# Ledger of designs, part 51: peptides against a protein of PDB entry 4AID

Target 1, 242 residues: chain A of PDB entry 4AID
Amino acid sequence: FDIKRKTIEWGGKTLVLETGRIARQADGAVLATMGETVVLATAVFAKSQKPGQDFFPLTVNYQEKTFAAGKIPGGFFKREGRPSEKETLVSRLIDRPIRPLFVKGFKNEVQVVVTVLQHDLENDPDILGMVAASAALCLSGAPFMGPIGAARVGWVDGAYVLNPTLDEMKESKMDLVVAGTADAVMMVESEIQELSEEIVLGGVNFAHQQMQAVIDAIIDLAEHAAKEPFAFEPEDTDAIKA

## One batch from the design tools (peptide; made by RFdiffusion4, then SolubleMPNN)

Design b2_p13_1_s4 (from b2_p13_1, 8 letters changed)
Fold by OpenDDE base, seed 5:
Order: sequence, then structure tokens, then C-alpha cells
Structure b2_p13_1_s4 (fold): chain B 242 residues (1-242), chain A 13 residues (1-13)
Amino acid sequence: as target 1 above (242 residues)
Amino acid sequence: SINPLEEMKRRLE
């Protein structure tokens, strides 16, 4: 097995991105770990467009499987097959920032699956899932102009906190999720309790700055483990701004 | 041909 691993310190926690051990049948696959929370992201894309395909068929599926339920809060035996509200929301959180980054005119089917394998009850797998999905896409060879980074920002005791624990979040006046590229913020989701717009904007900037280490880590991993780019040439009208 | 990795590297330069 040709295992590639990138490890960084991120917000006082160790982030590990690993590829080459699991889900080798996918175009890209990344095992991401923060604390004892573990997610597997897989990216698969069709090598041809379906006849009559008129939209970009991206599907993102985030799943907190029941086998991890012994460590997942509220992980009662969810009836097989229906996504929880959380799973639906996180799937959208991953979808929103990545969808615009695919090359225009690319209409091959893309499936991103993020599976929570372990939950430590401290580190939420949503941010980790966003990072892992980004990494898996960057490794896949798909015409994805990532990576994205992601971060959660809390406001605890008058300070920004990067990726607060679930316990710290109970005391946080902010739940701010940001995703972006090296150059741009792509998505912001926020739940805020009586904070100024200035603090919120500062939180977005803080998140964007802090996610650069993750972006760099994904690029480093991709340099060592990415598949050859899929040979795709957009039509002239859909040409990527060089 | 589109090379996402080269584009990623270019953004870090």
C-alpha cells in the first residue's frame, strides 16, 4: 500500500489527512482525523457525460453511520436510509463551496461521500468532513479548482476560537462556519447570539486566515498522491479564465 | 488541458 499522510497542528489539535489505505476504488479517498474524530471522504466521477445531461450532476452525501453511534450524541439507531437533519445540513455545507469550483462545462456525474467512522464527542465531524471532501476531490483528478479549506469559529470569553469543542460551543455566542479557497471566501453559515456585525466579519476573516494551513496541507498531499488530471477540455464559451 | 494541481500551486506562489 502506498500510503501518503499529511499531519499539521491546527487550532491546537492535530489534523491528519491520509490516502492510499482505504477506498482505493474511488477516484479520490481521504481518511481525515482530528482528535479521535475520524471521517472518510470519497470522490468518484464518471469518465463520460450522460447523453442529454444539461446540468452538472454533483451529489454530496454526508453520513453519520450507526456503527459509530456508541460515540455519537443522539446516535440512536436511526432508521436505515433517511438522512438526519444534521446529515442533510452538512451535505449542503460541503456542496455549496465545492460546486462553483468545478470547471464550467463539466457535466460528468460526481459523487462525494463523507462517512463518519468515529466521533470523540469533542470534535464535530462536519468541518473535518468538509476538509476531507476537499482533499478527496483534489486527489481524484476531477476538474475541481480547489482546494477549499473550512473552519468553525466560536466566540468564547470575548475571543475567537478556532474549531471549538462541542463543550466550548455551549458557551460560544457564535457558531460560524466558513469555507473558502486560498483567495476567496466561498460560503458562510452563521448562528449568532447578540454579536455585532464587526465581530462576525472579524470571525469570517479569522476563519479564512486559519484555513490556509489546511489548504496548504491538501496541496502538499495532492502533490504526492493526486491522480493525473482527467483530460477535459471545456468548450470555448465555458473556458476557465486563465 | 486543465491541471487543477498546477493551478493550486500557482495560487500559493
Scores: peptide ipSAE 0.362, ipTM 0.894, DockQ to the pose 0.791
Fold by OpenDDE base, seed 3:
Parts: structure tokens; C-alpha cells; sequence
Structure b2_p13_1_s4 (fold): chain B 242 residues (1-242), chain A 13 residues (1-13)
């Protein structure tokens, strides 16, 4: 097995991005670990456009497998076919920042699947899923102009906290999820309790700064493990040189 | 042809 791995320290936790061991049938596949939370992201894209395809057919599916009773909070028997509210929300959190980064005119079907394999009850798999999805797309050879990074920011005891634990989030006055490229913030989602705009904007900046290490880690992994770029030539060449 | 990896590297330089 040609296994490539990148490990970084991130917010006082170890982030591991691994490829080459599992899901080899995908165009890109990344196993991401933070603490004892583990997610698998896979990216698959069609090698041709369907006749008459008018829109970019991107599908993102985030899935939390129902482990045995007690390991995933809210473990009601998910009937096999319907995403939970959380799964739907996280699928959108992943979709929003990645969709604009595909080359204009690319209309081949793209499917991103993020599967939670393990949950430590401390580290939420949503941020990890965003990072893993970004990495899987960067490895796939798809015309994806990533990577994105992602971060959650809390406000605990008058300070920003990067990727607070589920227990720290109970004391946090802010739940701020940010995703972006090296150059730009692409998405912000926030729930805020009685904080100034200055603190919130500072949180966005903090998130964007902290995600650079993740972006760099994905690029380093891609340099060693990315597939050859898919031969795609957009009709309008003017949009790519900007 | 677009090379995403080359573009990623260009952004780091």
C-alpha cells in the first residue's frame, strides 16, 4: 500500500490526514483523525458530462453511522434512508464553501461522501469532515481550486478557543464555523450570545488564521499523493487567469 | 489544462 500521511498539531490537538489505505476505488479518499474522532471522506467525479446537463451536479453527503447505543449523542435508531437534521446541516456546511471553487463550466457529476467512523464524544466530526472533504477533492484530480480549511471558534472565559470540545462549547458564548481558502473566507455560520460585532469579526479572523496550517497540510499531502489533473478545458479561458 | 496543484503552489509563493 502506498500510504501517505500528514500530521500537524492544531489547536492543541493532533490532526492526521491519511490516504492510500482505504477507498481506493474513489478518485480521492482521505482518512482524517482528531483525537479519537475519525472520518472518511471520498470524492468521485464523472469523466464526462451528461448530455443536456445545465447545472453543476455536486452532491455532498455527510453520514454519522449509528454506532451501538451510547457512543453517538442522540442515538435514536436512524432508519437507514433518511439523513438526520445534523447530517443535513453538516452536508450543507461542506457544500457551501467547496461549490464555488470548481472551475466554471465543469458540469461533470461530483459526489463527496463523508462518513463518521469513530466519535470520541469530545471532538465534533463536522469540522473534521470539512477538512477531510477538502483534502479528498484536492487528491482526486477534479478541477477543484481548493483547498479549503475550516475551524470552529468558541468564546470561553473572555478568549477565543479553536475547535472547542463538546463540553467547552456548553460554556461558550459563540459557536462560529468558518471555512475559507488561503486568500479568502468563503463561508461563515454562527450562533452568538450577547457578543459585540468586534469580537465576532475577530473570531472570523482568528479562524482564518488558524486554518492556514490545515490548508498547508492538505497542499503538502496533495504534492505527494494527488492524482494527475483531469484534462478539462473550460470554454471561457478568461475566467481562470484572474 | 487547469492544474489545481500548480495553482495551490502558486498561492503559497
Amino acid sequence: as target 1 above (242 residues)
Amino acid sequence: SINPLEEMKRRLE
Scores: peptide ipSAE 0.374, ipTM 0.899, DockQ to the pose 0.739
Fold by OpenDDE base, seed 4:
Structure b2_p13_1_s4 (fold): chain B 242 residues (1-242), chain A 13 residues (1-13)
Amino acid sequence: as target 1 above (242 residues)
Amino acid sequence: SINPLEEMKRRLE
């Protein structure tokens, strides 16, 4: 197996991005690990557009598997076949920042699947899933103008905390999830408790700064493991310059 | 042809 791995220190934790061992049938596949939380992201895209396709058919599916349910908060309530509320929300968190980054006019079916394989009860799989999905798309050859990074920011004892543990989050006055490219913030989702707008905006900036290391790590992985770009020529050339 | 990887690198420069 030609396994490629990128390891970085990120927020005082080791982030590992690995490709080449699992899900080789996908266009892109990344195993991401932080602590003992492990997610598998796969990206698959159709090589042709369906006749009459008028919208971009992107599907993002975040799943926490039942075998891991004993280690996942609320995992016991997962009904087979229907996404939980959490799975639906996280699927949307991944979808929102990646959808705009596909080349305009690309209407081939794209499926991103993020599967939680292991949960350590400290590191939430959602951020890791966002990172893994971004990496998988960058490896796939799809016309995805990523990568995105992602970060959760807490506010604990009057300071920003990158990717707080579940225990640290109990003391946090902020749950701020940010996703973005190297150049721009693409998505913000926040739950805040009596914090100023200045602190929240500072949190967005902090997140965007901290995710650069992840973006760089994805690019480094892609340089060594990305498939050849899918030959796509948009009909509207003006759409590439925007 | 669109090369996402080249575009990624360009953004870091």
Scores: peptide ipSAE 0.365, ipTM 0.895, DockQ to the pose 0.782
Fold by OpenDDE base, seed 1:
Structure b2_p13_1_s4 (fold): chain B 242 residues (1-242), chain A 13 residues (1-13)
Amino acid sequence: as target 1 above (242 residues)
Amino acid sequence: SINPLEEMKRRLE
């Protein structure tokens, strides 16, 4: 197996991004670990557009499957079942920032699947899932103009906290999830308890600064493990208006 | 041709 791994220290925790061990049938696949929380992200894209396709068919599925320790499913079994509220929300959190970053005119089917393999009950798999999905897309060869970084920011004892634990979140006056590129914030989702706009804006900036290390880590991984870019030429839509 | 990796690198420079 040609296993590539990137490890960084991030918010006082070790983040590991790994590719090449699992889900080799996907266009991109990343195993991401923080603490003892482990997620698998896969990206698959069609190599052709369907006739008459008028929209970009991106599907993002986040799944919190309790796997018994040691059963890495060799295949993405779609659970027959309605996603939980959390799974639906996190799927949207992943979708929102990545969708705009695909090359305009690309209308091939893209599927991103994030599966929680292990949960340590301290590190929330949602942020890790966002990071893993971004990394998987960057490895896939799809015309995705990422990477996306992500961070959760808390406000505990009058300070910003990067990716607070579930226990720290009980004392937090802020649950702020931010996703962005190196250059821009793409998505903000927040629950705030009686904090000033200044503190919230500062939290967005803090998140964007802190996610740069993750963006850099994804790029470094992609330099070593990305597939060749898919040959896509956008139709010059401006030529039809002339 | 679109090269996402080249664009990623450009953003770091």
Scores: peptide ipSAE 0.361, ipTM 0.897, DockQ to the pose 0.722

Design b2_p13_2_s1 (from b2_p13_2, 6 letters changed)
Fold by OpenDDE base, seed 4:
Structure b2_p13_2_s1 (fold): chain B 242 residues (1-242), chain A 13 residues (1-13)
Amino acid sequence: as target 1 above (242 residues)
Amino acid sequence: MWRRFEAEFPPPW
């Protein structure tokens, strides 16, 4: 196996991004680990557009499999079938920042699947899933203008906390999820308890600064393991306005 | 009281 691995320290935890061991049939596949939480992201894209395709057919599916459920709170009886509310919300959380970054006019089918393989009960798989999905897309050769980074920010004892544990989140007055590129914030989702707008905006800036190390780690992994870019020329949509 | 805020900032392209 040609295994490529990037390891960084991130928020006082070891983040590992690995490719080449599993899901080698995907266009991109990344095993991401933070603490003992482990996710597999896979990206697959069609090499042609379907006849008459008028929209971009991106599907994002976040899954917490039953074999990981022994370490997921309330997970012991996840029936195979309909996504849970959590799986639906996290799938949307991953979809929102990645969807706008595909090259305009690209209408080939794209499937991103994030599977939780292990949960440590400290590190939420959602942020790790966002990072892994970004990395898998960057490795795939799809016309994706990533990477994105992602971060969760808490507010505990009058300070910002990067990727708070499930226990630290009980004391947090903020659950702020931010995703962005190196240059820009793409998405914000927050739940706040009686905080000023200044603290929330400061949290967005803190998240965007802290995700740069993850973006750089994805770039470094992609330099060593990305597939050749898929040859895609966007139809000159400016030629239809004449 | 918990308040939810969501925003999206698509690229200019």
Scores: peptide ipSAE 0.303, ipTM 0.883, DockQ to the pose 0.815
Fold by OpenDDE base, seed 5:
Structure b2_p13_2_s1 (fold): chain B 242 residues (1-242), chain A 13 residues (1-13)
Amino acid sequence: as target 1 above (242 residues)
Amino acid sequence: MWRRFEAEFPPPW
């Protein structure tokens, strides 16, 4: 088994990105761990376009249906036949920043699946899921212009907090999720309690700065474990407008 | 009162 692992300290927590142990049938697969929260991201893409495909068929599916809450004996989420509100929101949260980073004209089916394997009740798996999905895409060989990083920023006692715990978030006046590339912020989602625009913008900048370590960790993992890039040449669609 | 804000910044391509 060729297991590749990257470990970094991130916001005072150990982030581990691992590939090569599980889901080896996927184009990319990453096991990401922060605290005792564990997610598996898988990326799979079709090697051909479907006849008549007119849009980019990206599907992102975040799932919490099967984790054991590591500290709650009997905390099985019942398999509800529909995504929860959280699963739907986090699936969108992952989709939004990654969708525009695919090479223009790529219309092969792409499926990203993020599965929460364990939850520590301290570290939210959403940010970890975003990071893992980014890493899985970078490993896949899909024409994805990532990586993205992601971060949550809180505002507690007049300071920014990177990836606040669920308990720290109760005291937070801000829930700010940012995703971006090395060069740019791609997505912001925030809930704020009467904070100035300056504090919110400062939080976006703080998030973007703090996610660079994650972006670098994904790049380092990809250098050692990525598949060969899928040979994709976009059809010159500008030649049909003459 | 909680205020929600969402933004997307697509790449220029």
Scores: peptide ipSAE 0.300, ipTM 0.881, DockQ to the pose 0.812
Fold by OpenDDE base, seed 2:
Structure b2_p13_2_s1 (fold): chain B 242 residues (1-242), chain A 13 residues (1-13)
Amino acid sequence: as target 1 above (242 residues)
Amino acid sequence: MWRRFEAEFPPPW
């Protein structure tokens, strides 16, 4: 087992990104831990395009399995079959910022699966899942122009809070999720109580600044553990405009 | 009253 691990302090919590122990059959696989919340992200991509594939077939599946070690809020017998509202929303939160970062013309099937393995009831696995998915894609060799970072920002007692706990979020006037690259914000999703646009914009900037440490951690992990890039040359679709 | 805001900023490529 060639286990690579990156550990950083992030928002007063230890973030661990690990690869090489689990899901080694995936193109990329990352075990991410923050507190006692643990997620496994896997990225798998097809090495060829399906005949007649006209769109980019990216699927993102976030799953809070009842078999997770620990307590899962609301975890009374999820019958296998229908994603919860949360699982659907988080799958979308992961999909939105990563989808545009694939090389144009890449139409091979890509599957990102994020599985919550443990939940501490403090650290929401959604942000951790976004980070893990980004890392898994960067390790995969897929033509993905990441990494993305992600952060949740709260507004508690007149201050920004990075990745507030579920308890701190009850006192927060803002639930702001931001995802971005090193250079740019890619996605914002926010719920706000009676805050100025200035505070919200400041929260976006705060999130983007705070996610740089995560982006750098993913890059460092990828430098040590990424697979060889998949040889993909986009068909020069600009040559058809001559 | 909670206000929801969603935005996406795709790369220029």
Scores: peptide ipSAE 0.289, ipTM 0.876, DockQ to the pose 0.802
Fold by OpenDDE base, seed 1:
Structure b2_p13_2_s1 (fold): chain B 242 residues (1-242), chain A 13 residues (1-13)
Amino acid sequence: as target 1 above (242 residues)
Amino acid sequence: MWRRFEAEFPPPW
């Protein structure tokens, strides 16, 4: 197997992005690890548009499968078939920043699947899932104008904390999730307890700064492991109005 | 009191 791996230090933790070992049938596939939390992201896209397709058919599915149930509290009763509230929310967190980054006029079906393989009970797989999904899309050859990075920011003892542990989050006055490109913040989701707007805005800036190392790591992985770009020419919609 | 804030900033294209 031609296994390519990028490893970085990120928020005092080792982030590993790996491709080439698993899910080789996907257009892009990334195994991402932070601490002992492990996710698999896969990206698959159709090579043609369906006749009469009017919207961009992106589907994002985040899944915490029962194989991780020995390490996920409450995983023992996941009936196959319906996403949990968490799985639905995290699927949306991944969807929101990636959807607008596809080339305008691209209406081929795209499926992103993020599967939690292991959970360490310290590192939340949501941020890792966002990073892995971004990396899988960049490897796929899909007309995706990523990468995105993502970060969670806490506010503990009067300081910003990058990707706080589940235990540190109990003491945090902020749960701030940010996703963005190298150049721009794409999405913010936050829950705050009695913090100033200045602290929240500073948290967004801190997140965007800290995600650059992840963006660079995805780019470096893609330079080595990306498939050839899918030849997509957007129809000149201005030529149809003449 | 917890306050929730959500925002999206799409690219200009």
Scores: peptide ipSAE 0.297, ipTM 0.880, DockQ to the pose 0.807

Design b2_p13_2_s2 (from b2_p13_2, 7 letters changed)
Fold by OpenDDE base, seed 4:
Parts: sequence; C-alpha cells; structure tokens
Structure b2_p13_2_s2 (fold): chain B 242 residues (1-242), chain A 13 residues (1-13)
Amino acid sequence: as target 1 above (242 residues)
Amino acid sequence: HMRHFEAEFPPPW
C-alpha cells in the first residue's frame, strides 16, 4: 500500500488527510479525519464526453451510512435510496464551491461521493467532507482548479471560533460556512443571531485566513500522490456562439 | 431574529 498522509493542527484539532489505503479504484480518494469524525471522499470522472452533452455533468453526493448512524444525532434509519434533508444540503454545500472551478468546456461526467464513516458528536462531517472532496479532486487528475478550503466559524463569548464543536455551536451566535481557493472566497452560507455586518465580514475573512493551512495541506498531499493531469483540450465551441 | 445569508462568488471564467 502506498499510503500518503498529511497531518496538520487546525483550530486546535488534528486534521489528517490520507490517500492510498481505501477506494483505490477511484480517480481520487481521500480519507479525512478530524477528532474521531471520519469521512471518505471519492472523485471519479469519465475519460470522454457523452455525445450531445451540453452541460457539465457534476454530481456531488454526501451520505451518512447506517454503520455511522449509531454515532449520528437523530439516528433515524435512513432508508437506502433517498438522501435526507441534511445529505441534500451538505451535497449542495460541497457542490457550490467546486462546480465553478472546473475548466470551462469540460463536460465529462464527474462524480464526487462523500461518505461519513464515523462521527464523534463533536466535529461535524460537513466541513470535513468539503475538505476531503477538494483533496480527492486534486488527487484525481480531473481539470479542477482547486484546491478549495472550507471552514465553519462560530461567534462564542465575543470571539471567532474555528470549526466549533456541536456543543460550542449551541452557544454560538453565528454559523458561518465559508469555502474558497487560496486567493478568493467562493461561497458563503450563514445563519446569524443579531450580529453586526462587521462581525460577519470579519468571520468570512477569519475563515478564509484559517483555511489556508488546509489548502496548503491538500497541495502538499497532491504533490506526493496526485495522478497525472487528464489531458483536456476544450473544443473551441465559444467561437460558434459569437 | 435569525438571518440567513447565502452567496456564491464564481471565478470570472
């Protein structure tokens, strides 16, 4: 097994990104761990475009499997086959920042699957899933202009908190999820309790600053474990619409 | 009052 691992300290927690042990049949696969929360992200892309494909066929599926459900709050037996509301929302949360980062004109099918393998009841697997999906895409050789980082920011006791625990989030006046590249914020989603716009904007900046260590960790992992870039030449189809 | 805010900032390409 050629296992590559990157470990960083991030928000007072150990983040581990690992590849080469699991899902080796995927184009990219990353096992991400924060605390005892564990997710597997896989990226698979088609090596050709389907005839008549007119849109970019990206599918992102976040899923919490029944074997993890014994550790997931609200553990209703999710009937296999339909995403829960949470799975749908987190799938969208992962999709939104990654979709625009694919090379223009790439219309090969891309599937990102994030599977929660373990939940510690402290670290939400959504942020970890975003990070893992980004890492898996960077390893895949797909024409993805990542990595993205992601962070959750809380506002607890008059301070920003990076990736607050589920217990700290009960006291938080902000649930702010940010995703971005090294250079730019790509997506913001927030729920805010009576905070100033200044605090919220400061939270976005704090998130973007704090995700740099994750972006750097993904780059370092990719330097050691990425597949060769898929040779993609966009057909000059933009010349026909002018 | 809880306020929700959502935004995307796609790249220029």
Scores: peptide ipSAE 0.292, ipTM 0.875, DockQ to the pose 0.788
Fold by OpenDDE base, seed 5:
Structure b2_p13_2_s2 (fold): chain B 242 residues (1-242), chain A 13 residues (1-13)
Amino acid sequence: as target 1 above (242 residues)
Amino acid sequence: HMRHFEAEFPPPW
């Protein structure tokens, strides 16, 4: 077993990205840990396009159906059912920034699955899931122009807080989620309570700056653990207009 | 009053 691990300090917490232990049948698989919150991201892509595939078939599934709370032996079992509102929203949060970063013309099926394995009730799995999904894609060999980083920014006591705890978020006037590449912000989602646009824009810049350490950690992990890039040549679609 | 804001900045390709 060739287990590769990257560990960084991020927002005063230890972030661990690990590959090679579990889900080895996936194209990419990353176990991400922050505090006692643990997520598994898997990326799988088809090695051929389906006949008549006209759009890029990306599916992102974030799942909290079965997880252990760090203090509760046996974890939580949610009944099988429709995705929760949270699972749907977080699946979209992961999808939005990654979808545009695939090479144009790539129409092979891609499946990203993020599973919450453990929740500490302090660190939200959503940001960790975004990071893990990015890392899993970078390891997969899929034609993905990542990594993305992600960060949550709070506004507590007149200051920006990187990845506030669920308890700190109760005092926060901002819930700002940002995802981006090294060079650009790709996505912003925010809920704000009576804050200026200046504070929100400052929060986006703060998030983008703070996610660089995560992007660098994913790159370092990928340099060591990525599969060979899938040989994909986009068909010149301009040749069909002649 | 909570304000929600969403933005997407796709790459130029």
Scores: peptide ipSAE 0.279, ipTM 0.871, DockQ to the pose 0.798
Fold by OpenDDE base, seed 1:
Structure b2_p13_2_s2 (fold): chain B 242 residues (1-242), chain A 13 residues (1-13)
Amino acid sequence: as target 1 above (242 residues)
Amino acid sequence: HMRHFEAEFPPPW
């Protein structure tokens, strides 16, 4: 296998982004690892638009079903059924920042699937899933104007903590998820216990600063491993208003 | 009291 890997230190943890081992039939496929949490992101896109397609058909599916069933609390009987509340929320967390970054007028079907392969019970696979989805899209050749980075920020003992463990989060007064590009914050989602607006805004800035190393790691991986960009010419719909 | 906040900042295009 031609395995390409990027490794960085991120918030005192090793982040690994790897491509070329599994899911090679996808347009993009990334294994992301942080601690012992492992996710697979795959991106697949249609090479043509469906007749009469009027909206951008992006589907994002985050899944914690099969491979981690021995490590996920409540394991052994997740029916082939409706996504959990968590799986639905994380699918939305991934969707929100990536959807606006597709080239305007692109209406080919895009499917992003994030699968939790392993969970260490310390590192939440949601942030790792956001990073992996971004990387898989950047490798795919789809007209995606990423990468995005993502970070979780806690407030523990009067300080910001990057990607707190599940145990550190019990002591945190903030659960702040931020996603963005190199240049801009794209999405914020937060749960806050009696913190000032200054601390929250400082947390958003801290997240955006800390995600730059991840963005750079995705770019470096893409320079080595991306497919050729899909030739997409948007229909010049402005020429029909003359 | 827990306060929930969400925001989205789309690109300018």
Scores: peptide ipSAE 0.288, ipTM 0.873, DockQ to the pose 0.814
Fold by OpenDDE base, seed 2:
Structure b2_p13_2_s2 (fold): chain B 242 residues (1-242), chain A 13 residues (1-13)
Amino acid sequence: as target 1 above (242 residues)
Amino acid sequence: HMRHFEAEFPPPW
């Protein structure tokens, strides 16, 4: 198998992005690892638009399967078939920053699936899932104007902490999730305990700075492993309004 | 008191 791997140090942890081993039938597939947390992101897109498709049919599904190797917090048999509240929220966290980055007028079906394969109980698979989804899309050949990076920022002992552990988050006065491109913040989601606006804005800036290493890692992986870009020319729909 | 904040900044295209 032609396995491509990028490894970086990120917030004092090793981030590994790997492609070419698993889910090779997808348009893009990335196995992402941070600590012992492991996620598989897959991107699949239709090569044609459905007749009468009026909206962009992007679906994002984050799932923490009960068959994941390792410990999943809350370890009770999830009933097959209904997303948990967490899985729904994380699916939205992934969807929000990627949806606007598709080329305008692209209405082919796109499916992003992020599956937690392993959880170490320290590294939350949500941020890792965002990164893996971005990487899988960049490898897919879909008309996606990524990559996005993502970061969680905590505020612990009067300092910003990049991707705090689940235990460090208990002491954090901030749970700030940021996603963005190299150039721009795309999405902010935050829960804050009595912090100044200055600290919060500084946290967004810190997140955006810290995600650049991840963006660069996705670009480097894509240079070595991306499929040829899908030939998509948007129909000039603005020419019909003259 | 926890404050929740959500923001989205779409690209200009």
Scores: peptide ipSAE 0.187, ipTM 0.830, DockQ to the pose 0.807

